# Ledger of designs, part 3: peptides against a protein of PDB entry 3B8E

Target 1, 230 residues: chain A of PDB entry 3B8E
Amino acid sequence: PFLIFIIANIPLPLGTVTILCIDLGTDMVPAISLAYEQAESDIMKRQPRNPKTDKLVNEQLISMAYGQIGMIQALGGFFTYFVILAENGFLPIHLLGLRVNWDDRWINDVEDSYGQQWTYEQRKIVEFTCHTPFFVTIVVVQWADLVICKTRRNSVFQQGMKNKILIFGLFEETALAAFLSYCPGMGVALRMYPLKPTWWFCAFPYSLLIFVYDEVRKLIIRRRPGGWVE

## One batch from the design tools (peptide; aimed at target 1 E121)

Design b1_p8_6_s3 (made by RFdiffusion4, then SolubleMPNN; from b1_p8_6, 5 letters changed)
Fold by OpenDDE base, seed 4:
Order: sequence, then C-alpha cells, then structure tokens
Structure b1_p8_6_s3 (fold): chain B 230 residues (1-230), chain A 8 residues (1-8)
Amino acid sequence: as target 1 above (230 residues)
Amino acid sequence: RPVVLPDP
C-alpha cells in the first residue's frame, strides 16, 4: 500500500501502523497454520522426487504462496479503497497524482470527479474512513485465501476445516479486525475510524470471486491432470 | 454528486 501511495501519488490508503498489524498480527498465525496444513493437505502427498531439490521447491512454493497471498490481499484492500473513494466522488483516475493537493491543509477546494469541492477536514475523514475497511477487507480476503490454500487439488468441501490452527487463525484475525475497527480510541491512535457493519460486505464479492476462481481451477486440474492451469 | 461520507 505504501509503495503504491508513493508511486501513484494517491491519498494514503492504509496507515503504516495498520500495515504492521497486518504483517505481524494477522499474517503470522495464518502463516503458521499453512505450515501445519501441509500435513493435512494433498499438497505434500506427492513423495518428493528428490529430497534436496523438493525441499527447496517446497520452500520456494511456500514463499511464493505467501507472496501471492500478500499481493491478493493488497489488491482486495485497494479494491475496497477505490470503491469507497468512488462512492464519495473520487474515481480511481482522479486519485492519480492527487496526493499533493490532498495532503495540503491549506487547499480546501480540492475537486472530486464530479466537480464537488472538498475541504481538508472532509478529505481526511474520508481517508481515515478508508483505513478501517481496507484492513477489514484484507481480513475477509484472508479468510478466502486461507480456505483455498488448504488444498491444491481437492475442493474445500472435500477436505473440510480440520486444521485447528487455521480455525484459530481465522478467529484471531477476525477478532483483531473487530478490535481495531470498534475499540474506542482507535480513530485517534491508529487513524482508523469505525465503520458501519455494511462495509464488511465490500470485500465479499472479491473473496467470492477468488474462491470461485480457485474452485474452478481445482476442478479443471482434477478433470485434466497435467494441464497448463497447474 | 453529493458528498456521501461513510458514516463512522
């Protein structure tokens, strides 16, 4: 998020402290859960062809999986960010390069995509209102990502939710999201304004899309083993 | 379009 903030010069989508909470709080337990899920999943049922190379391949695959999950999470967060700002009159194209004027407290007439003028205070309210749903979106996307990562080949419905660590991770990240979203003082401390429960649903289409896409992918793999979709 | 701030 911060890199895109710098490169695209968009309004800050997520605070640094919140990013740290994601990386250290929400991602650690899921990461551990995925390490244990390998014992339950079909991912490791294939005997290593070569113990040395396959350990390296597995470590690389794990690293790639975490990297890909992180990218998907960021994309989900940015999706919610763009939706919120678009609903408030700022289309994605209009946000490009807007940071300079957005962060200038002396400019109180920043126009949105529809010619409506926004004061500095109004802009900061919208910005800080984006932080909480961005974080919540990451958590909701993490639910989907964790569920789909349980298996490479089998459907989630076939393997089920047996990993207690994964279930604990889902609970922990959800509890953390609720805590950061609704605990008094978080708006002041973390610049995370509370959100209406309706904003939790903003990520659901994205999570559903990922889930459906992965299930379709797995279905194709099962029907056509050795295809390009693997 | 009117300003629709997400309610806190």
Scores: peptide ipSAE 0.024, ipTM 0.683, DockQ to the pose 0.274
OpenDDE base, seeds 1, 2, 3, 5: peptide ipSAE 0.017, 0.022, 0.021, 0.015; ipTM 0.603, 0.653, 0.585, 0.578

Design b1_p8_6_s4 (made by RFdiffusion4, then SolubleMPNN; from b1_p8_6, 5 letters changed)
Fold by OpenDDE base, seed 2:
Structure b1_p8_6_s4 (fold): chain B 230 residues (1-230), chain A 8 residues (1-8)
Amino acid sequence: as target 1 above (230 residues)
Amino acid sequence: KPVIIPDP
């Protein structure tokens, strides 16, 4: 998220502190999952495959999977961000390069895509209103990822422990999202303004798209076990 | 008014 903000010079989609909260929250679930998977692999005394090579392959596969999930989550967040700004008169193309004028306190006549002028205060209200739904979108996308993980043909037993950990992680992330979104003072402290409950649903179409994409991917893998889509 | 801000 921060890289696109720098490269595209768009208004800040998510605050630095909230990014850190996401990174910490999202990294905890993988770390715990990895720790449990290592523990389960140690408990499952299947015949000694070369433990160094198998651990390295598994760590690489998990790292790639979580890297891909993180990219998809970021895309979902940006989707919500662009929808919100578009509904408030700022089309995505107009946001490119707008940051310089957007962040200037002395410019009170920044025009949107429809010629409406926005004061600095009005712009910052819209910006900080985008931060919360970006975070919420990531959490909602993670819910979809959980559902995707449940549909994988891994051992039901291995999936069961991982699913409980994932469910707990998602519960904590959801609780954190609710806390950051609705606790008094978060607008001042974290630049996260409270959301109407209806905006929690903005991410669902994107989560569904991710779900469909992953199911199609799995279907292709099942039909062609030797394909590059591993 | 921003579309997303709850009505106070």
Scores: peptide ipSAE 0.028, ipTM 0.670, DockQ to the pose 0.209
OpenDDE base, seeds 1, 3, 4, 5: peptide ipSAE 0.011, 0.011, 0.022, 0.025; ipTM 0.575, 0.588, 0.666, 0.669

Design b1_p8_7 (made by RFdiffusion4)
Pose (drawn by RFdiffusion4):
Structure b1_p8_7 (pose): chain A 230 residues (1-230), chain P 8 residues (1-8)
Amino acid sequence: as target 1 above (230 residues)
Amino acid sequence: FPHFHFPS
């Protein structure tokens, strides 16, 4: 968000005070939960994991979590950013502009008068909003992530999907998300009431592609064991 | 175009 927030002055989609509420507030229990996830093969069948080569974090990881999924998620919440403005003052060709606040009303876009009323407001579309819908969309994409990373080589199909802990936390996350999105008060130091019917399902179209994506690769990694690029 | 106001 902040990167694009510079390349094209299209208002702060994700908030800073909003970031410190996902890794340190949302994906918490899920990250923990992952730990409870059980085996994936006859482990005591493999040579000891060498320490110089086979690391923990590496390209194999980063490429598949920063340069792959980390992107597909990105669109999703970025897409929701527009809908959160679209059904309010969409600028899919417009927007791209410094939104000052000492002016008060003097400007707007797409047939409007947004000012002191819609200036304290002009931002209430990202502050109380956008950030929120983006926020939720990130959680919403985090579902399929917290299930495509549940396994490392087996389809969640012919593989246990019985992580009692994860499941009851995948909700304990998605729920908190709502309580953090409708919390009557602290919503001040935070975001705001989104339109439950849709101000959620925005990223939903995406969470899928995620689950659908890696799910194939795993099954790709298999049908061709020695594997190629995958 | 619709004008949404959000209460405080």

Design b1_p8_7_s1 (made by RFdiffusion4, then SolubleMPNN; from b1_p8_7, 5 letters changed)
Fold by OpenDDE base, seed 1:
Formats: sequence, structure tokens, C-alpha cells
Structure b1_p8_7_s1 (fold): chain B 230 residues (1-230), chain A 8 residues (1-8)
Amino acid sequence: as target 1 above (230 residues)
Amino acid sequence: VPKPVFPL
């Protein structure tokens, strides 16, 4: 988010506080829960890794976790951001270069894509209203990310959802997201204004995409061991 | 003019 904010000069899509809430709030319990995941059903049917040739974390796993999945997550967040701003009169093309005037507190007549003028206060309400759905979007795509991390090769349907701590982590991150989104005073304290319940569904296509993408990847690995996707 | 999604 921050790189695109600088390069495109768009209004800030995600605040520093919301980033901290992701890194320290929503991600900790889910990450710890993976330590309690049951071994894959086929682990005892595989040869042990060669400690001299086989990396613990291969380059493909790094590319999936931090590259491809991270890009899908970012696209989900930006999609939610652009939809909210478009529904409030700011089309994506109009946001390019708008940051300078958007952040100027002395300009109270910034026009949207339809010629409506926006005061500094109104613009900041819309901006901070984008931060909360962006945060919630990340939480919803993280459901898929956490679930796909249960296994390297087996389908999640083969592994099942037996890890009670992982299930608790999914509820915890969702409950925290709801708390930060709807608790009175969060707009003042965290610059996180309440979102309409319908905004929770904006991330679902991206969460499903992540899940399907990884399940297809795992299916290919199972059918073609030693392929370029392993 | 589209109505604001969030009431200002």
C-alpha cells in the first residue's frame, strides 16, 4: 500500500495504525496456531529430506507466501479501497495525483469525478473510512492464507479442520476486526471509522481465489512430483 | 452524483 501511495500520489489507502493492528493483532494467534497443526497424512510415506540439498523453505514456497499470495491480498485491499472511493464520487483515474490537494487542509473545494466539492474534513472521513474496510479485507484474505498454510502438499479437505487453536485464531482475528471496526471511539483513537456490514463481502472473491489457487497448486504437486510448481 | 456510501 505505501509504495503505491508514493508512486501514484493517491489518498492514503491504509494507515500505519491499521498496519500495526494487522501485524500485532490479527496475525499473531493465527501464526502460533500453525505450530499445533497435525502432520500431513502422507508425511510417513515420504522419504526424509536430504539436509544437504533440500532447503527447509524452498524458493517456490517463499514466492507463493510472500510474492503471489501477497499480491492477491494487496489487490483485494486496493479493490475495496477503489470501490469505496468510487461510490463516494472519486473514480480511480481521478485519484492519481490527487494526494497533494487531498492532504491540504486549506483546500476545501477538492472536486470529485462528478464536480462535487469536498471539504478537508469530508475527505478525511472518507479516507479513514477506507482504512477500516482495507483492514477487514486483509483479515478476510488471511482466512484463506491461514487455511492453505495447514499443508504443503495435501488438500485442506484431506487434512481437515481438526486444529482447534487454528479455528480459534480465525475467530479471534475476525472478532478483533469487528471490535476495531465497530467499537465506539475507534474513529478518534485509531482513525478507523465504522464500515457497513456489506463491505465484509468485498474480500470474499479474493479469499476464494487464494484458496482455489493454492488447492490447484497442491493438486499439481500431488500429480506431478518434482514439477516447477513444487 | 452518487450518494456517499458513508453518511458524512
Scores: peptide ipSAE 0.021, ipTM 0.627, DockQ to the pose 0.248
OpenDDE base, seeds 2, 3, 4, 5: peptide ipSAE 0.020, 0.016, 0.015, 0.020; ipTM 0.601, 0.583, 0.566, 0.610

Design b1_p8_7_s2 (made by RFdiffusion4, then SolubleMPNN; from b1_p8_7, 7 letters changed)
Fold by OpenDDE base, seed 5:
Structure b1_p8_7_s2 (fold): chain B 230 residues (1-230), chain A 8 residues (1-8)
Amino acid sequence: as target 1 above (230 residues)
Amino acid sequence: VKKLVYPL
């Protein structure tokens, strides 16, 4: 998020506090829950692997998959950001290069895509209103990430949802996201302004995309053992 | 286009 903020000179899409809430808040219990996931049912049916070649190749492929998933997560966050700003009169093209004037407290007549003028205070309200939905979007895509991490080769439908700690993690991260989004005073304390309930749905296509992407990947691995996608 | 879409 911060790299695109610098390169495109757009208004800040994700605040430092929201980043900390992701890294330390919402991801902690889910990450711990993965330590309690049951072994895949096919572990005893797998052929012996070459310990020298297959380990290194496999680490590279896992790293690539997580990198691709992380890109889809970031795209989901930015999609939500652009939707919210567009609903408030700022089309994506108009945001390019706008940061300089956006962050200037002495400019109170920044025009949107429709010629409406925005004060500094109004701009900061909409900016901080984007931070919370960006955060919530990350939580919603993390649902898919956590679920797909249950297995490496088997479908989630084959593994099932037996890990009660993982289920608890999904509820905890969602409850924390709701608390940070809607608790009175969070706008002042954390610069996290409340979001409309409709903005929770902005991430759903991306969450589904992550799930489908990984299930297709796993299906390819099952059908073509020893392929470059494993 | 709404200026400042407050959560209704």
Scores: peptide ipSAE 0.027, ipTM 0.667, DockQ to the pose 0.289
OpenDDE base, seeds 1, 2, 3, 4: peptide ipSAE 0.023, 0.026, 0.024, 0.020; ipTM 0.660, 0.669, 0.637, 0.620

Design b1_p8_7_s3 (made by RFdiffusion4, then SolubleMPNN; from b1_p8_7, 6 letters changed)
Fold by OpenDDE base, seed 3:
Structure b1_p8_7_s3 (fold): chain B 230 residues (1-230), chain A 8 residues (1-8)
Amino acid sequence: as target 1 above (230 residues)
Amino acid sequence: KPILIYPL
């Protein structure tokens, strides 16, 4: 989000506080829960990692995490952001370069795509109204990310959902997201303004896409061992 | 195993 904010000079899609709430809040328990995941049924058929040649963080992991899943997650967040701003009169093309005037406190006549003027206070309300749904979108796509991380090769349907700590993590991150989104005073304390319940559904297609994408990937790996997809 | 990524 910050890279596009710099390159495109758009209004800030996700605030620093909301990023911290993801990195330190919603992701912590889910990440820890993976340590309690049962070994895959085929683990004893795999050779141990060679510590001299096999990196812990390899190109495959980077490609999967940042190049594939991370890109789908980012697209989901930005989709929600653009929809909210469009519903408030700011079409995506109009946002390009707008940051300079958007963040200027002394400009109170910033025009939207329809010629309506927006005060600084009104613009900041809309910006912070985008931050909360973007945050919630990330949490919803993280459900899929956590579930696909249960296994490397086996389907989630083969592995099952027996990890109680992971189920607790999914509940905890969702409850925390709801708390941060709807608790009175969060707009002042965290710049997280309340969102309409409908915004929770904006991420569902992306969450489903992540899940289906990984299940198809794993299916290909199982059918074609040693293929370029591994 | 894929690791959880932090959307930055």
Scores: peptide ipSAE 0.044, ipTM 0.765, DockQ to the pose 0.021
OpenDDE base, seeds 1, 2, 4, 5: peptide ipSAE 0.047, 0.038, 0.022, 0.061; ipTM 0.786, 0.766, 0.642, 0.810; seeds 1, 2, 5 fail the geometry check

Design b1_p8_7_s4 (made by RFdiffusion4, then SolubleMPNN; from b1_p8_7, 5 letters changed)
Fold by OpenDDE base, seed 5:
Structure b1_p8_7_s4 (fold): chain B 230 residues (1-230), chain A 8 residues (1-8)
Amino acid sequence: as target 1 above (230 residues)
Amino acid sequence: VPKVIFPL
């Protein structure tokens, strides 16, 4: 989020508080739950890792996590952001370079894509109104990320959903996201304004895409062992 | 290895 904020000079897509709510709130229990996942059925057919040559965090893991899945997650968040701003009169092209005037408290006549003028206070309300749906979008795409992390090679349908701690984590992160989004006073305390229930659905196509993408990847690995996809 | 992504 911050990289695009700096490069494109757009209004801030995701705030520091919402990032902290992800990093310290919604993602903690899900991450811990992976330690309780059952071993894959083929684990005894795999060669052991060489501790001297094989890193735990390798280029393949970084490419998959940050380069592939992370990019789909970011696209989901930015999709939600652009939809909300477009519904409030700010088309995506108009946002490029707008940050300078957007963040200036002395400019109260910033025009939207339709010639409507926005005060500094109105702009900040819209900005913070984007942060909460972006946060919720990340939680929804994290459902798929957590589920695909259950296995490296087997399908989730082969592994099943037997990890009760992981299921608890999915409910906990969703309940926490709803609490932070809708609890009275969160707008004042955390600058997390309530979102329309419809904004929860903006992430669903991206969550499904992550799941399908990884299942197809795993299918290719199972059919063609030792390929460039592994 | 956990693959949970923390967005920045």
Scores: peptide ipSAE 0.049, ipTM 0.786, DockQ to the pose 0.021
OpenDDE base, seeds 1, 2, 3, 4: peptide ipSAE 0.051, 0.019, 0.018, 0.008; ipTM 0.790, 0.614, 0.567, 0.528; seeds 1, 2, 3 fail the geometry check

Design b1_p8_8 (made by RFdiffusion4)
Pose (drawn by RFdiffusion4):
Structure b1_p8_8 (pose): chain A 230 residues (1-230), chain P 8 residues (1-8)
Amino acid sequence: as target 1 above (230 residues)
Amino acid sequence: SSLHSFSS
C-alpha cells in the first residue's frame, strides 16, 4: 500500500495503526496453531537435516511466500480498496491525488462537494472504511493461506484437515476481525462499520485462487517427484 | 450525486 501510495498518490489504502493488528493481532493464534499441525511422513526415515545447506528460511520459502502468494493477496486487498471507494466515489481512472485537510471542501472528484462535511468524511472512506475493508480482506485471504501452509507437500485432501486448534482460531481470527470492525467505540482509534453483505466478500474471490494455486503445485510437485522449477 | 455519510 505504502509503496503504491508513493508511485501514484492514491490515498493510504492500508493504515499503519492498522498493520499493527494483523501479525500482532490477527494472524496470532493461527501462527501458533500451525505448530499443532501433525506429521507428513515417516520422518525418522530421513538423514539428519544438515545445518549448512538445508536451512529454515530461504528462497524456496521467500519466493513462495513473498514473491508468489504475498502478491495474490496484495491484489485482493488492493482490489477491495477500489470497491470501497467505487460504491462511494470511484476513481479507477481518477483518484491519484493529494488529499489535504486545511482547505476544507474546496475540491472533490466525480460529481461531488466533499468538504468539511465530506472532508472529516473524505477520509471516512479509508479511515473508518477502506483500511477496514482492506483489513478484513487481508484476514479473508489469510484463511486459505492458513491452509495452504498447513501442509507442505500433501493435498489437504489426502491429508488431515483435523487441526482442531487451527480451525478453532481460524474462526477466533475471522471473528475478532469483525469485532474489531464493528467494535462500538474503539472504532475511533480504529476503523469502522463495513457493509457486512459485501464489504467483506470483496477479497473472497481471491482467497480461493490462493487455495487453488498452491494446491496444484503440491500436486504438481508430486506427479513429477524429482520435480522441475516447482 | 448521492453521498454517503458516516456518523460517530

Design b1_p8_8_s1 (made by RFdiffusion4, then SolubleMPNN; from b1_p8_8, 7 letters changed)
Fold by OpenDDE base, seed 2:
Structure b1_p8_8_s1 (fold): chain B 230 residues (1-230), chain A 8 residues (1-8)
Amino acid sequence: as target 1 above (230 residues)
Amino acid sequence: RPIKVFDL
């Protein structure tokens, strides 16, 4: 998120404090849940594997999968950001290079894609209105990530919601998202303005995409045992 | 023209 903000010079899609809340609040519990799920899955597959080669392959594959999922998560966040800005008159192409004028307090006539002038205050309201739904989008996409991580090879439909830690993680990140989005003073403290409940649904297509992507990946692994995608 | 709807 921060890299594209620098490269494209777009208005800030996600605040630094919001990033910290993702890294510490939403990523930590999932990471712990995944560590437990991996340990449980490895305990169930008690065939004597060569511990050095199979661990390295498994770590590389997990890293690649999480890297790909993380990219889809970032795309989901940016999608929500671009939708909000487009609904407020700023098309994605118009945002390129706009940061310099966007962040200037003395420029009160920044034009949108339709020729409407925006004051500094109005622009900052829209910007901070993007921070919260970006965060919520990441949480909603992480729901899919937590659900798919339950199995390495089996469909989510084959392995029911047995992991209590995963369920706890889903509730915790959702409760955190609700707290940060709707608690009084979060707009001042975190630059996270409250969201209409409708914005929670903006991430659902990407959450579904991650789910489908991982189910297809797992299907390929099951059909081609020993393939590069394992 | 889209009216500036500040979606909160």
Scores: peptide ipSAE 0.074, ipTM 0.794, DockQ to the pose 0.225
OpenDDE base, seeds 1, 3, 4, 5: peptide ipSAE 0.029, 0.047, 0.040, 0.028; ipTM 0.703, 0.769, 0.750, 0.702

Design b1_p8_8_s2 (made by RFdiffusion4, then SolubleMPNN; from b1_p8_8, 7 letters changed)
Fold by OpenDDE base, seed 4:
Structure b1_p8_8_s2 (fold): chain B 230 residues (1-230), chain A 8 residues (1-8)
Amino acid sequence: as target 1 above (230 residues)
Amino acid sequence: RPLLVYPL
C-alpha cells in the first residue's frame, strides 16, 4: 500500500496503525498456529533437507509468498480501495496525483470525478473509512493464505482442517478484525471507521483466487515432481 | 456525500 501511495501519489490506502494491527494483531496467532500443523502424509518418505545447503526459506518460497500470493493480496486490498473511493465519487484515474491536494488541510474544495467539492475533513473521513475495509480485505485474503500454508505439496483436501489451533486462529483474527472495525471509539483511537458488512465480501474473489491458485500449483507439483513450480 | 462505506 505505502509504495503505491508514494509512486502514484494517491490518498493513503492503508494507515500505519492498520498495518500494525495486521502484522502484530490479526496475523500473529494464525502464523503461530502453523507450528502445530500436522506433517504432510509423505514427509517421512522424503529425504531430510540438508541444513547446510538447503535453506528453509528459498528463493522459490519467497517468490511464492511475496511475489505471487502477496501480490494477489495487495491487488485485493487495492481493489477494495478503488471500489470504495469510486462509490464515493473518486474514480481511480482521478486519484492519481491527488494526494498532494488531498492531504492539504487548507484546500477545502478538492473536486471528485463528478465535480463535487470535498472539504479536508470530509476527505479524511472517507480516507479513514477506506482504511477499515482495506484492513478487512487483508484479513479475508489471509484466510486463504493461512489455509494454503498448511502444506507445501499436499492439497488442503488431503491434509484436512484438523489443526484446531489454526481454526482457532482463523476465528480469532476474524473476531479481532470485527472488534477493531466496530468497537466504539476505534475511529478516534485507531482512525478506523466502521464499515458496512457488505464490504467484507469485497475480498472474497481474491481469497478464492489465492486458494485456487495454490491448489492448482500443488496439483502440478504432485503430478510433475521436479518441475519449476516446485 | 455518497459515503457508502459507513453512513456518517
Scores: peptide ipSAE 0.021, ipTM 0.621, DockQ to the pose 0.230
OpenDDE base, seeds 1, 2, 3, 5: peptide ipSAE 0.036, 0.015, 0.030, 0.044; ipTM 0.776, 0.588, 0.746, 0.783; seeds 1, 2, 3, 5 fail the geometry check

Design b1_p8_8_s3 (made by RFdiffusion4, then SolubleMPNN; from b1_p8_8, 8 letters changed)
Fold by OpenDDE base, seed 2:
Structure b1_p8_8_s3 (fold): chain B 230 residues (1-230), chain A 8 residues (1-8)
Amino acid sequence: as target 1 above (230 residues)
Amino acid sequence: RPIKVYPL
């Protein structure tokens, strides 16, 4: 997110405080919950790893988790951001390079894609209105990310949802996201303005995409052991 | 043309 903000010079899509709330708030309990996940049913059928050659965390898993899934998560967040700004008169192409004038408090006549003028105060309201839905979008895609992390090879349907701590983590992160989004004073404290309930659904296609993508990946691994997808 | 909708 931050790289696109710098390269494209767009209005800030996600605040630093919201990033901290993701990294330290919503992700903490879910991450701990994975330590309590049951072993996959086929783990005893695998040969022990060679400690000299096989890393505990392979480069393919890292590339999948932080590369492919991370990119889908970021795309989900940016999709929500661009939709909100477009509904407020700023089409995606118009946002390119706009940051310089957007962040200038002395410019009160920034034009949108339709020729409407926006004061600095109005622009900042829209910007901070994007931060909360971006945050919520990340939480919604994290539901899928957490669920797919339950297993390396088996389907989630085969593994089941027996980890009560993981289920608790999903509810906790959602409750925390709702609290941070709607509690009075959060707009002042965290620059997170409240969002319409409809914005929670913007991430659902991306959450589903993450889930389906990983289930297809795992299906390929099960059908072709030793493939490049492991 | 979309009217400025300031979401509360």
Scores: peptide ipSAE 0.050, ipTM 0.775, DockQ to the pose 0.248
OpenDDE base, seeds 1, 3, 4, 5: peptide ipSAE 0.044, 0.041, 0.040, 0.042; ipTM 0.748, 0.751, 0.744, 0.762

Design b1_p8_8_s4 (made by RFdiffusion4, then SolubleMPNN; from b1_p8_8, 7 letters changed)
Fold by OpenDDE base, seed 3:
Structure b1_p8_8_s4 (fold): chain B 230 residues (1-230), chain A 8 residues (1-8)
Amino acid sequence: as target 1 above (230 residues)
Amino acid sequence: RPIKVFPL
């Protein structure tokens, strides 16, 4: 988010407080829950790692997890951001370079893509209205990310959802997202304005994409052991 | 001016 904010000079897509809520709030319990995940049912069927040749953590696995999944998560958030701004009269191309005038409190006549003038207060309402759905989008894609992290090779359907702490983590992050989105005063306190319930569904295609992508990856690994996908 | 929300 922050790199695109600097490079493209767009209005702030995700506030610093919302970033902190992701990094410290919604990710913490899920991450801890993975420590309580049961070993994959096939772990005892795997040959012991050769400590001289086999790395403990495969660099290819790291690049897939953090590179590809993280990219899909970011794309989901930015998609939601661009949709909301477009619905409010700001097309994606018009947002490029707009930050300088957007953040200036003395400019009260910033034009949208349709020639409508926006006061500073109106612009900040729209910006903070984007922060909450972006945050919620990240939480919804994190559901898929957490679920796929349960296993390296087996399908989630083979592993099952027996980890009660993981289920609690999914509930906690969702409840936190709902609390931050709908609790009165969050707009003032955290710059997170309430969102329409429909915005929760904007992330579902991305969450499904992450899930399907990883299940296909795992299927390939199971069918072609020793392939470049491992 | 009323903020025109465009349905997407």
Scores: peptide ipSAE 0.034, ipTM 0.730, DockQ to the pose 0.146
OpenDDE base, seeds 1, 2, 4, 5: peptide ipSAE 0.029, 0.034, 0.028, 0.033; ipTM 0.723, 0.737, 0.703, 0.728

## One batch from the design tools (peptide; aimed at target 1 E87 Q117 W118)

Design b1_p9_1 (made by RFdiffusion4)
Pose (drawn by RFdiffusion4):
Structure b1_p9_1 (pose): chain A 230 residues (1-230), chain P 9 residues (1-9)
Amino acid sequence: as target 1 above (230 residues)
Amino acid sequence: PVHPPPVPH
């Protein structure tokens, strides 16, 4: 968000005070939960994991979580950013502009008068909103992530999907998300009431592609064991 | 699009 927030002055989609509420507030229990996920093969069948080569974090990981999924997620929440403005003052060709606040009203876009009223408000579309819908969209994509990373080489199909802990936390996350999105009060130091019917399902179209994506690769990694680029 | 009503101040 902040990167694009510079390349094209299209208002702060994700908030800072909003970032410190996902890794340190949302994906918490899920990250923990992953730990309880059981085996994936006869482990005591493999040579000891060398320490100089086979690492923990590496390209194999970063490329598949920063340069792959980390992107597909990105669109999703970024897409919801537009819908959160679209059904309010959509600038899919417009927007791109410094939104000052000492002016008060004097400007707007797409047939409007947004000012002191819609200036304290002009932002209420990202503050109480956008950030929120983006926020939720991120959680919403985090579902399929917290299931495509549940396994490392087996389809969640012919593989246990019985992580009692994860499941009951995948909700204990998605729920908190709502309570943090409708919390009557602290919503001040935070975001605001989204339109439950849709101000959620926005990233939903995406979460899927995620689950659908890596699910194939795993099954791709298989059908061709020695594997190629995958 | 949704357009909020004016509020007198």

Design b1_p9_1_s1 (made by RFdiffusion4, then SolubleMPNN; from b1_p9_1, 4 letters changed)
Fold by OpenDDE base, seed 4:
Structure b1_p9_1_s1 (fold): chain B 230 residues (1-230), chain A 9 residues (1-9)
Amino acid sequence: as target 1 above (230 residues)
Amino acid sequence: VYRPPPVPL
């Protein structure tokens, strides 16, 4: 998110608080899931023919898969951001390079894609309106990660503790998302404005995309044992 | 068109 903010000079899609909540709340669940998956892979290891290479390959493959999932998650957040801004008159193309004028409190005539002028206050309301649904989008996309983890055939029996921790983490992140979205004063305290329930559905296409991505990945692995996508 | 923040219903 922050890299695209710098490169594209778009209005800030994700606030510091939401970033912190992702890093401390949502990203812990995948990290714990990874740690347990590595531990489960170590338990299921038949003597690796080469312990160093097979461990390194598995760690690289896990890291790549999670890196790719993380990119899809970020894309989901950005999609929600662009949808909200588009519904408020700012088309994605118009947002490119707009940050400088957007963040200037002395410019009160920033035009949207339709020629409507926006005051600094109005722009900041829209910006902070994006922060909450971006966070919620990440949470909803992480539900897909949970489903993917549960649908992993080889570990269903050993995943008992991992699944409990993952389900608990998912419950905590969902409860946190609901708390941050609907608790009174969050708009003032955290610059996270309340979210209509309809915006929770904006992430669903990306949750589906992650599910499809994982099913395609699993299909490729099943059809090409030893391929780069393992 | 300016839309206010999506307030919970």
Scores: peptide ipSAE 0.029, ipTM 0.684, DockQ to the pose 0.161
OpenDDE base, seeds 1, 2, 3, 5: peptide ipSAE 0.029, 0.029, 0.027, 0.025; ipTM 0.639, 0.656, 0.651, 0.611; seeds 1, 2, 5 fail the geometry check

